# Peptides against a protein of PDB entry 2MBZ, part 9

Target 1, 143 residues: chain A of PDB entry 2MBZ
Amino acid sequence: GINLTPEEKFEVFGDFDPDQYEEEVRERWGNTDAYRQSKEKTASYTKEDWQRIQDEADELTRRFVALMDAGEPADSEGAMDAAEDHRQGIARNHYDCGYEMHTCLGEMYVSDERFTRNIDAAKPGLAAYMRDAILANAVRHTP

## One batch from the design tools (peptide; made by RFdiffusion4, then SolubleMPNN)

Design b1_p28_2_s1
Fold by OpenDDE base, seed 1:
Structure b1_p28_2_s1 (fold): chain B 143 residues (1-143), chain A 28 residues (1-28)
Amino acid sequence: as target 1 above (143 residues)
Amino acid sequence: SRAALRRAGGALAFFSPALAGALLAARR
């Protein structure tokens, strides 16, 4: 789990508890390279590191919502750039995330109701918009 | 709302790297 006290976890994540999925993650993903990378990277994270990661995620969410509100297509430069930043953020903070992996993540956002519900809490259709932007970004970076 | 945005942001930060990877692995 996240190496924070319950008080620190509440300060950073509030009512959101990422550790609620630890068992499922371990059972389904525990023997993968990505899981090992994530556990290794996050083992040294401080409260400040987790707060930074949350702030980055919040900013990204706001960017996508703003793009949707402006009527920008998911394959616009702005939406694809936000998708690229999302991919790079995963790679920096958690595990190696190529365009194929990122596309798979995008598909999961719309196929798993748990993800869809949590993402769309910011704006209905956000998960689908992100998926489409992720796919478009992957396509533009594929020679 | 700000709370909804933060919650969604948290989901993007943690569901994606942890649960997302797990679910993708399970689907293969």
Scores: peptide ipSAE 0.135, ipTM 0.740, DockQ to the pose 0.418
Fold by OpenDDE base, seed 2:
Order: structure tokens, then sequence, then C-alpha cells
Structure b1_p28_2_s1 (fold): chain B 143 residues (1-143), chain A 28 residues (1-28)
């Protein structure tokens, strides 16, 4: 799991414990290359690394929310660029994330209620907006 | 607030690409 003390986990993740999903993740994903890559990458992560990842995620969330508030369509250059940054962030921090994988993740954001509820806690409809931006970004990069 | 940031961070942690990957793998 995450190699942090309970106090450090609280500081980084708040009341959310990512390790609560470890069993489900292992059961459903444990035999994939992506899982292996993620476990290998994150094994050396410090509290500061996890905090950076959370900060990046927060920044991205704010960016998407700002785009939505500005009325920018999900297929705008700004929204697609935010989606690209999201994809690249996953690739750097967790596992190789191509455009197809990213599109699948986007679809999961709207089809899995757990993700939808969690994402939309920042702004209603954010998950759908992200999914649409992710799809648009994938399309423009895979002509 | 710091509490709001922590809650946001927690929500984003559920963005856990690891969990996302796991759920994707389960769908395929």
Amino acid sequence: as target 1 above (143 residues)
Amino acid sequence: SRAALRRAGGALAFFSPALAGALLAARR
C-alpha cells in the first residue's frame, strides 16, 4: 500500500484512504502490466511525492472547473489541453497512458458511480466534462 | 480551508489512476 504513516496519509489524502481499495485493485487489476508499473513507480514515493501528485490533481480540477464556469466547450483547445495534461500526469506518476486508455478512463468516470460522485464533488457535471474533453483530445491526436 | 483542501485531495485520490486502471481492467 501507500508507504505513509496514518498521520501522513491524513495530511495528504484527508479522510480518504486509497488503501481501502487495494484489495479490489489487486483482484481486478493485479495481473496487468499497468498495475505492475504503477506499483513499481509508487513504491519509492515519499510523502512529498504523494503531496505533489495531489497538488497536480487539484490544479487540474480547478482548471477544468474554471473552463466549465467560463462556458468553454469540452472540445475547446483549453479543455483538450487540460485533458492532455491529465493524460501525461498519469503517464509520469502511475503507468503508461495512451489515448485509448485515457478514453477508457474518461468513460469510467461517468459510468462508475463511485468515480462520478467523487469527481462531481468538486462541481456537478465535472466527470462528464472531463470525459468529453478526454475524448476530444484523443480524437485530435489520433487522426 | 485546509480541511476543504484535504477533502478535495481525497476526492482526487479516488481519481487514483490505480483504481481507475483496476476498474478498466475489470471491464475488459
Scores: peptide ipSAE 0.120, ipTM 0.723, DockQ to the pose 0.340
Fold by OpenDDE base, seed 3:
Structure b1_p28_2_s1 (fold): chain B 143 residues (1-143), chain A 28 residues (1-28)
Amino acid sequence: as target 1 above (143 residues)
Amino acid sequence: SRAALRRAGGALAFFSPALAGALLAARR
């Protein structure tokens, strides 16, 4: 699992417990290259590294919410740039994330109720907006 | 809320990559 003490996990993640999904992740993803890359990268992460990752995710969430509140289309330059930053963040922190993989992640955000519920806690419809922005960003980079 | 943002961020950072990879692997 995440190489943090229970206290550090609480400080970084609060009420959200990432370990609750560890067995499902291992069972369903454990034989993939992405899983191996993620395990290798995150094995050296400190509390400060995990906090940075959470801060980046929160910033991205705020950015998407602001775009939605401004009425910017999900295929706007601003929304597609936010989607690109999301993709690059995954690539830096976890595993190689190409546009196809990113598109698949976007579809999961709207098809798995657990993801939809967690994402839409910030703003209703955010998961769908992110999915649409991810698709638009993928299309513009793979014409 | 801050709590909602943290939960969303956690889903995006941890469960999105790992669980998504898992779900994608299961669909292929």
Scores: peptide ipSAE 0.129, ipTM 0.734, DockQ to the pose 0.479
Fold by OpenDDE base, seed 4:
Structure b1_p28_2_s1 (fold): chain B 143 residues (1-143), chain A 28 residues (1-28)
Amino acid sequence: as target 1 above (143 residues)
Amino acid sequence: SRAALRRAGGALAFFSPALAGALLAARR
């Protein structure tokens, strides 16, 4: 699991405990390269690393919300750029994330109610907007 | 709290890679 104290976990993640999904993740994903990469990368992460990752995620969320509030289409350059930054963030911090993998993640955001609920806590429809932006970004990079 | 929900939302956007990967693997 994440090598942080309960207090540090709360400071970084609030009421969200990523370790609550450890068993499910291991059972369903434990044999994948992405799982192995994620475990290897995150094993050395400090509290500061996790905080940075969370800050990046929060910033990205704010960007998407701002785009939605401005009425920018999910296939706008701004939305696609945010999706690209999302993909690159996953690649840096967790595991190799190609455009196919990214589109699969986007679909999960709208198909798994746990993800949808948690993402849409920032703004209703955010998960769907992100999915659409992710897909558009993938399309423009894979002509 | 709003802060907790915000952090949870942000975390899931990025930190569900493990869960995301798990869910993707389960769909295969």
Scores: peptide ipSAE 0.122, ipTM 0.726, DockQ to the pose 0.375

Design b1_p28_6_s2 (from b1_p28_6, 11 letters changed)
Fold by OpenDDE base, seed 1:
Structure b1_p28_6_s2 (fold): chain B 143 residues (1-143), chain A 28 residues (1-28)
Amino acid sequence: as target 1 above (143 residues)
Amino acid sequence: MRARRRSAAALAFASMYLPGAPDAPRPP
């Protein structure tokens, strides 16, 4: 799991503890390269590293919400750039994330109700908007 | 504020734990 004290975990993640899904994650992805890479990268992460990751995710969320509020389509340059930044953030912090993998993540955001509910807490339909932006970004980078 | 933090945590969770492999089983 995340190598933080319970107090540090609460400070960074609050009421959402990702470690509660450790068994499910291991069962579904434990034999994948992505899982191994993530375990290796995050093993040395400090509280400050996790806080940075949360701050990046929060900034991305605000960016997507602002695009939706402005009526920008998910295949706009702004939305696709936000999706690209999300993909690159995954690559830097967790595991190699190509465009196909990113598209699979986008589909998970709308097919797994747990993700949909958590993401849409910021704005209804945000998960679907992100999925569409991720797909559009993948298409423009794979001609 | 709480809703935004929850959304950020969800995105981080997706990135760090659930890689969305095509052959991964769907959640129950």
Scores: peptide ipSAE 0.124, ipTM 0.713, DockQ to the pose 0.365
Fold by OpenDDE base, seed 5:
Structure b1_p28_6_s2 (fold): chain B 143 residues (1-143), chain A 28 residues (1-28)
Amino acid sequence: as target 1 above (143 residues)
Amino acid sequence: MRARRRSAAALAFASMYLPGAPDAPRPP
């Protein structure tokens, strides 16, 4: 789990408690390389590290919302660059995230209602827009 | 602010723990 006090967790995550999903994640993905890499990397993370990760996610959300508001298509350079930054952020902070893995994450955003509802709280259709941008970014980087 | 924060938390959670659906379509 995340090694923070309840107060620190609230400061970083607010109403969202990531530890509530620990059992489900372990059951579904506990034998994957991604899970192991994430556990290894995050074991040393401080409150400041988690806050930085949340700030990066917040910035990315704002960036995608701004693209949508500007009418930029999900396969625009701006949207694809945002998707690429997201992929690289995952790679730095959690686990090796290739374009295929990233595509799987994007699909989860629209197929798991829990993610869709939470993502779309920022803007309706954001999850689908992000999924499409992730796909477009993967396509442009396919050899 | 609250809605945006929840969205960011959801994205972070996906990044931290979940590799997504293994049968998701690959780019062509």
Scores: peptide ipSAE 0.125, ipTM 0.725, DockQ to the pose 0.614
Fold by OpenDDE base, seed 2:
Structure b1_p28_6_s2 (fold): chain B 143 residues (1-143), chain A 28 residues (1-28)
Amino acid sequence: as target 1 above (143 residues)
Amino acid sequence: MRARRRSAAALAFASMYLPGAPDAPRPP
């Protein structure tokens, strides 16, 4: 799991503990390259590293919410750029994330209610908006 | 504050743990 004290975990993640899903993740994806890469990269992460990841995710959330509030469609350049930044963030912090894998993640955001509820806590429909932006970004990069 | 933090945590969770490979074989 994440190598942080309970206090550090609370400071970084608050009420959400990602380690609660460790067994499920291992059972579903423990033999994948993405899982292995993520475990290898994150094994050395400090509290500051995890905080940076959370800050990046929060910034991305704010960015998408702002786009939605502005009425920008999910296939706008702004939304697609935000999706691209999300993809690159995954690649930098966790595992190689191609456009196909990214679209699968986007679909998971709307098909797994656990993700949908957590994401939409920031703004109703955010998960669907992200999914659509991710798909649009993938399409524009694979014509 | 709480809702945004949960959203960020959810995105981080998706990135850290779930590669989005629905076809990944599940161990028996």
Scores: peptide ipSAE 0.120, ipTM 0.706, DockQ to the pose 0.346
Fold by OpenDDE base, seed 4:
Structure b1_p28_6_s2 (fold): chain B 143 residues (1-143), chain A 28 residues (1-28)
Amino acid sequence: as target 1 above (143 residues)
Amino acid sequence: MRARRRSAAALAFASMYLPGAPDAPRPP
């Protein structure tokens, strides 16, 4: 799991501990390249690295919420650019994330109620908005 | 603050550990 003390984990992740899903994740995804890449890449991450990742995720969330509040459609350039930044963030921090993989993640955000509920805590419909933006971004990059 | 933090954590979790549903539709 994440190599932080319980206190550090709380400081970074708050009341949401990703390691609570370690067994489920291993069972479902443990034989995938993405899982292996993530474990290898994150093995050396410090508290500061994890905090940066959380900050990036928080910033992305705020960015999407702002787009929604402004009435920008999910297939707007602004929303698609945010989706692209999300994809690149995954690629940089965790595992190779092509547009197909990214689209699969977006679909998971709306198909797994646990993700939907957690994402929509920031704003109702955010998970669906992100999914649509992710899909639109994938489409525009697929000639 | 709590709700926003949970959402950020959820995204991080998805990015770190879940490569997506195998049966999810491919991009058109």
Scores: peptide ipSAE 0.121, ipTM 0.721, DockQ to the pose 0.650

Design b1_p28_6_s3 (from b1_p28_6, 11 letters changed)
Fold by OpenDDE base, seed 2:
Structure b1_p28_6_s3 (fold): chain B 143 residues (1-143), chain A 28 residues (1-28)
Amino acid sequence: as target 1 above (143 residues)
Amino acid sequence: MRARRRAAAALAFASMYLPGDPAAPRPP
């Protein structure tokens, strides 16, 4: 799992404990290339690395919420650019993430209620907005 | 603050729940 003490995990992630899903993730995806790449990359991550990843996700969340509050559609240039930054962040931190893989991730945001509830805690409809922005970004790059 | 932090944490680890092949359906 994540090589942090319980105290460090709480400092970075708060009430969300990613290790609670370790067994489920291994059971469902343990034989995939994406899982292997992620485990290999994250094995060396420090507390500072995890804090950076958390900060990037927080910034992205604020960015999408601001777009929604401004009334920008999910297929706006601003929303699609935020989706592209998200895709590149996954590629940098976890595993190779093409546009098709990214659309699958976006679909999970709305199909897995655990993620929907957690994401929408920031703003109702955020998960669906992100899914739509991810799809729009994929379409503009894969005509 | 807590709600956004929870959302960010969920987003940060969502990548753990995808199959390696995007053409393959997500396991139930």
Scores: peptide ipSAE 0.317, ipTM 0.780, DockQ to the pose 0.408
Fold by OpenDDE base, seed 3:
Structure b1_p28_6_s3 (fold): chain B 143 residues (1-143), chain A 28 residues (1-28)
Amino acid sequence: as target 1 above (143 residues)
Amino acid sequence: MRARRRAAAALAFASMYLPGDPAAPRPP
């Protein structure tokens, strides 16, 4: 799990408990290379590292919401650049994340109601918008 | 603030999830 005290977890994530998903993730993907990479990287993370990751996700959320509010299509340069930054963030923090993997994650945002509900708490339709931007970004980078 | 924080947390930890089917179809 995340190597933080309960107090540190509360300070960073508030009422969201990321460890609630640890068993499911291990059961479903514990034998994958991506899981191994993530465990190896996050084992050394401090409270400050997790706070940075949370802040990056918050900034990305605000950025996508702003794009939607401005009426920018999900296949705009702005939306695709935000999707690319998201992909690169996953690569830095967790595991090698190619465009195909990123597209699969985007599909999960709209197919798993748990993620859809949590993401759309920021703005209705955000999960679908992100999925579409992720797909568009993948397409523009596919030879 | 709470709603955005929840969404951000969901995005951050969604990265811990992977395709459930290793034979999942390629993007169109």
Scores: peptide ipSAE 0.304, ipTM 0.776, DockQ to the pose 0.559
Fold by OpenDDE base, seed 4:
Structure b1_p28_6_s3 (fold): chain B 143 residues (1-143), chain A 28 residues (1-28)
Amino acid sequence: as target 1 above (143 residues)
Amino acid sequence: MRARRRAAAALAFASMYLPGDPAAPRPP
């Protein structure tokens, strides 16, 4: 799991406990290359690294919410650029994330109610907006 | 603040979940 004390985890993630999903993730995807890459990368992560990851996710969330509030469509350049930054962030922090993988993650955001509820806590419809932006970004990069 | 932070954390760790059956991108 994440090599932080309970206090450090609380400081970084607040009331969200990422460890609650550890067993499920391991059981479902423990034999995948992506899982192994993520474990290898994150094994050396410090509290500062995890804080950075949380901050990046927070900034991304704010960015998408701002786009929605501005009425920008999910297939706008702004939304697609945000999706691209998201994909690159996954690649940097966790595992190689191609456009196909990214679109599958986007679909999970709307198909797994647990993630939909958590994401949409920031703004109703955010998960669907992100999914659409992710797909649009993938399409423009795979003509 | 709390809700956004929770959403951000969920997004961060959603990346740990992987597609069981990868699907190629397709036009909307």
Scores: peptide ipSAE 0.314, ipTM 0.796, DockQ to the pose 0.506
Fold by OpenDDE base, seed 1:
Structure b1_p28_6_s3 (fold): chain B 143 residues (1-143), chain A 28 residues (1-28)
Amino acid sequence: as target 1 above (143 residues)
Amino acid sequence: MRARRRAAAALAFASMYLPGDPAAPRPP
């Protein structure tokens, strides 16, 4: 799991418990290169590192919500750029994330009700908007 | 504020799921 005390986890993540998914992730993807890369990278993460990751995700969430509120389509330059930043953030923090992988993650956001509910807590339809932006970004970067 | 923080946390850790990884084993 995350190498933080319960108190530190609460300070960084609040009511969301990332470790609730540890068993499922291990069972489904524990033998993949991406899983190994993530475990290797995050093993050295401090509380400050996790806080930075949370801050990046919060900024991204606010950015997508602002785009939705402005009526920008998910295939706009702004939405696709936000999706690209998300992909690059995954690459920096966890594992190499290509456009195909990113698209599959986007599909999970709308197909797994647990993630849809958590994501859409920020704004109804956010998960679907992100999925569409991720797909559009992947398409524009695929020759 | 709490709802957005929860959503951000979910997004941050959703990346640990790898549904499109061709090397991923099929879930049991």
Scores: peptide ipSAE 0.302, ipTM 0.768, DockQ to the pose 0.343

Design b1_p28_6_s4 (from b1_p28_6, 12 letters changed)
Fold by OpenDDE base, seed 3:
Structure b1_p28_6_s4 (fold): chain B 143 residues (1-143), chain A 28 residues (1-28)
Amino acid sequence: as target 1 above (143 residues)
Amino acid sequence: MRARRRSAAALAFASMYLPGAPEAPRPP
């Protein structure tokens, strides 16, 4: 799990406790390289590191919402750039994230209702918009 | 405030622990 005190976890994550999914994650992905890499990287993270990760995710969310509100399509340059920043953030903070892996994550956002509901709390349809932007970004970077 | 934190945490959670569905379509 996340190496923070209960108080620190509450300050960073609030009502969303990622540790509640630890068993499911281990069962589904515990044998993957991505899982192992993430566990290794995050083992040294401080409260400030986790807060930065949350802030980055929040900024990305606001950015996508703003694009949607502006009527920008998911395959616009702005939306694809936001998707690219998301991919790079995963690679920097957690595990190597190529375009195939990123596409898989995007599909999970719309296929797992728990993710869809949580993401769409910011704006209805955000998960689908992000998925489409991720796909478009992957396409433009594929030879 | 609460909705914002939940959404941010959801994206972070996916990145931290879930590498994605292997059966998902690959980009062309």
Scores: peptide ipSAE 0.088, ipTM 0.716, DockQ to the pose 0.643
Fold by OpenDDE base, seed 4:
Structure b1_p28_6_s4 (fold): chain B 143 residues (1-143), chain A 28 residues (1-28)
Amino acid sequence: as target 1 above (143 residues)
Amino acid sequence: MRARRRSAAALAFASMYLPGAPEAPRPP
């Protein structure tokens, strides 16, 4: 799992401990390249690295919420740019994330109620908005 | 200690641990 003390984990992740899903993740994805890449990259991560990742997630969430509050469509340039930044963040921090993989993640946000509930805690419909923005961004980058 | 928002933590979790999302149509 994440190599942080319980106190550090709480400081970084709060009441949401990703390690609670370690067994499920291993069972479902343990044989995938993405899983291996993520484990390899994150093995050396410090508390500061994890904090940066969480800060990036916070910023992305705020951007999408702001777009929704402004009435920008999920296929607007602003929303698609936020989706692109999300994709690039995954690629930088975790595993190779092409547009196909990204759209699969977006679909998971709306198909797995655990993700939907957690994402929509920031704003109702945020998971669906993100999914739509992710899809739109993928489409505009597909010749 | 400052707790993080659940939504951001969930997004990070998705990025870190769930690469094999359900099958989705390929972008056209």
Scores: peptide ipSAE 0.086, ipTM 0.720, DockQ to the pose 0.519; fails the geometry check
Fold by OpenDDE base, seed 5:
Structure b1_p28_6_s4 (fold): chain B 143 residues (1-143), chain A 28 residues (1-28)
Amino acid sequence: as target 1 above (143 residues)
Amino acid sequence: MRARRRSAAALAFASMYLPGAPEAPRPP
């Protein structure tokens, strides 16, 4: 799992316990390249690295919320750029994330109620908006 | 007492752990 003390985990993740999903993730994706890449990359991560990842996620959430509040369509340049930044963040921090993989993640945001509820806590409909922006970004980058 | 972070960190969790999902259809 994440190599942090309970105190450090609380400081970084607060009410979210990433270790509660370790067994499910291993059972579902333990044999995938993405899982292996993520485990290899994150094995060296410090508390500061995990904090940075959380900060990036929070910033992206705020950015999407601001786009929705401004009435920008999910296929706007702003929304697609935010989706692209999300994809690139995954690639830097966790595993190779092509547009197909990113599309799969977007679909999970709306098909798994656990993700939908957690994402929509920031703004109702945010998960669907992000999924649509991810799809639009994939379309503009795929011939 | 340190304040609990209320965020579920859903995006970070998805990015870190859950790549496996069906591909959603793309617009034509």
Scores: peptide ipSAE 0.097, ipTM 0.714, DockQ to the pose 0.360; fails the geometry check
Fold by OpenDDE base, seed 2:
Structure b1_p28_6_s4 (fold): chain B 143 residues (1-143), chain A 28 residues (1-28)
Amino acid sequence: as target 1 above (143 residues)
Amino acid sequence: MRARRRSAAALAFASMYLPGAPEAPRPP
């Protein structure tokens, strides 16, 4: 799993431990290229790397919430740009993430209640908004 | 603070561990 001490994990992730899902993830996706890429990339990550990833995720969350609060539709340029930044962040930090893969992730955010509850903790409907923005971003990049 | 941290953690988790649910519907 994540190569951090319990103290470091708490500092970075708080009361949420991603490693609690390690077995499920391995069972479901352990044979995928994305899983291998993620394991290879993250194997060398320091506490600072994980903190940066959390900070990026937090910033993206704030950005989407601000768009929602402003009444911007999920297919606005602002929302689609935020979705694109999310996709690029995944690609940079974890695994190659094309638009189709990103759309699948967006759908998971609304289909898996565990993700929905955690995402919507920032703002009700955020998971659905992100899913819609991700889809719109994928569509605009499909010729 | 706790809600935002959970959201960030959830997104990070999705990015780190779940490359995409194979059973997730394809884009329309």
Scores: peptide ipSAE 0.100, ipTM 0.719, DockQ to the pose 0.608; fails the geometry check

Design b1_p28_7_s3
Fold by OpenDDE base, seed 3:
Order: C-alpha cells, then structure tokens, then sequence
Structure b1_p28_7_s3 (fold): chain B 143 residues (1-143), chain A 28 residues (1-28)
C-alpha cells in the first residue's frame, strides 16, 4: 500500500485508513494503466508528499464550497477552472487524467454513495456540483 | 482530512473500459 510507516500514516490521515480501499481498488482497476501509473508514482512519495496532496484536496473543496455559496453555476468560469485544477491535480499526483477520464470520475462521485456522502460532508450537493463542473470543463476543452 | 484522503485515494481508481467508453460517447 502506501509507503509510510504506521506512525506517518496516522500523522497524515488521522483516523482515516487509506488501506481500507486497497483491495477494492486492485479488484476493480488493477489491470488498468491508471492503476499502474499511480502505483509507480506514489511508490516514491514521502509523508510530506501525501500531506501536500491532502492539502490540495482540502483547498479545492473550500473553493468549490465558496463557489456554491456565492451562487455561481457549475458551468461558470470559476467552477470550470476549479474542475480543471482538480483534473490537473489528479494528473500530477496519480495518473494521466484526460477529460474523458475526469468525467468518469465525476459520474462516480454521484453514482457511488460512498463517494457522495464523503464529498457532501463538506456541503450537501457538492458531489453533484463537482460532477457538473467537471463535465462543463470537459465540454469547453473538447472540440 | 479524512475526506481529502478518501478523495485522493479514490482518484487513483481509474475508470473501467466501460466507463471510459461511456464518457467518450458523452463528449463526442
């Protein structure tokens, strides 16, 4: 799994155990290029790398929440830019994430209740908002 | 922090061939 000691894992993830998803991830996506790329990239990640990834995710969450609170539609420039940053973050940290892949992830956020409730913990409807912004961003970048 | 960690790890879950095909159809 994650190349961290138990102590480092606790420091970074707290009461959340990322390894709880390892078996499911392998079962569902173990034969994909994305899985192989992610394993290769993250093999060298330090505690500081994982912390940065979480900080980036938190920042994006706050950004989307702020957009929703301001009443900005999911297809606004602000929302689409946030979606683009989300896509680029995945590409930088995990695997090549094109717009097609990104839209798949967005759909998963609303189709898998585990993702939905996890995301919506920050704000009800956030998963759907992100999905819509992801789709809008993909459309504007697809000729 | 738990939400960020979950999202990051789930983001590593690449789409299946079927999901990718569906996405391509939507964006085509």
Amino acid sequence: as target 1 above (143 residues)
Amino acid sequence: RRSAAALAFLSRLGGTAEQLAAARAKLA
Scores: peptide ipSAE 0.117, ipTM 0.734, DockQ to the pose 0.669
Fold by OpenDDE base, seed 5:
Structure b1_p28_7_s3 (fold): chain B 143 residues (1-143), chain A 28 residues (1-28)
Amino acid sequence: as target 1 above (143 residues)
Amino acid sequence: RRSAAALAFLSRLGGTAEQLAAARAKLA
């Protein structure tokens, strides 16, 4: 689904090939609004668009790691703001992402070992920290 | 520079209705 040459994919994603997961994604979420929105939106993405998305993800990762290293609680204003930026990033790049959906994603980060390992590669416990920050951010924005 | 993003592609594509229901429970 990603409209990039193999060379471009390697430049943007490195050793991670998102196309390897296309079938699984379709099987698990192919009937969801989020999937449809994402497929429609990303169909027009250029190499530069994908690179920007990856850069944003990298920056957010560094931000969360820095918060953890500083000992900031996951329900701190800083951590919750980072979670909010994460949510908004998903909304801009992929699909409408409300706080409930965001919380769902956070739970997946800790319940699916593949995501946990992938995220925690930056720092052990990062997935759990992100999940907690996402939940805290959702709570503070829930009436 | 190649991306070293921690988040997998799958993590950006949402979840099931059941997962959303669970999320709502946590927010309630």
Scores: peptide ipSAE 0.138, ipTM 0.746, DockQ to the pose 0.510; fails the geometry check
Fold by OpenDDE base, seed 4:
Structure b1_p28_7_s3 (fold): chain B 143 residues (1-143), chain A 28 residues (1-28)
Amino acid sequence: as target 1 above (143 residues)
Amino acid sequence: RRSAAALAFLSRLGGTAEQLAAARAKLA
């Protein structure tokens, strides 16, 4: 699990405890390279590392919301750039994230109701918007 | 309190083989 004290976990994640999903994550993705890489990378993460990751995620969320509010299509340059930053963030912090994997994650955002509900809490339709932007970004980078 | 990205963070832990196959189809 995440190597933080309960207090540190609360400071970073609030009332959310990522470790509550450890069993499910292992069942769904335990045999993937991504899972193994993530476990290896994050094993050394400090509270500050986790906070940075959360801050980056929140900033990206705000960025996507701003794009939606501005009426920018999900396949706009701005949206695709945001998707690219999202992909790169995953690559830096968790595991090798190619465009196929990124598209996979985007699909999960709309296929798993828990993710959809969580993401759309920021703005209705955000999960679908992100999925579409992720796909568009993947397409433009696929020869 | 809870970050809006808290649950979304879990997506960074991986993907299934089935989802990967679907992704490949979309990119093909």
Scores: peptide ipSAE 0.107, ipTM 0.726, DockQ to the pose 0.575
Fold by OpenDDE base, seed 2:
Structure b1_p28_7_s3 (fold): chain B 143 residues (1-143), chain A 28 residues (1-28)
Amino acid sequence: as target 1 above (143 residues)
Amino acid sequence: RRSAAALAFLSRLGGTAEQLAAARAKLA
């Protein structure tokens, strides 16, 4: 799991404990390359690393919310660029994340209520907006 | 922070063969 003390986990993740899903993740994706890459990369992560990842996620969230508030469509350049940054962030921090994988993640945002609920805590409909932006970004990068 | 935590969690997930197939279909 996450190599942090309970106190550090609280400081970084608050009430959300990603390790509570460790068994499910292992059962669903334990045999995938993505899982193995993520486990290998994150094994050495410090509190500061996790905090950075959270900060990046927060920034991205704010960016998407701002786009929504501005009325920018999910297939706008701004929204697609935000989606691209999201994909690249996953690739840098966790595992190789191609456009197909990213699209899968986007679908999970709206199909798994646990993710939808957590994402939409920032703004109702954010998960759907992100999914749409992710798909649009994938489409524009798929010949 | 809730959203950020969720995104971090998602970043550690992969996809099933079926999900990948569905994604490919959407991109096709």
Scores: peptide ipSAE 0.128, ipTM 0.737, DockQ to the pose 0.680

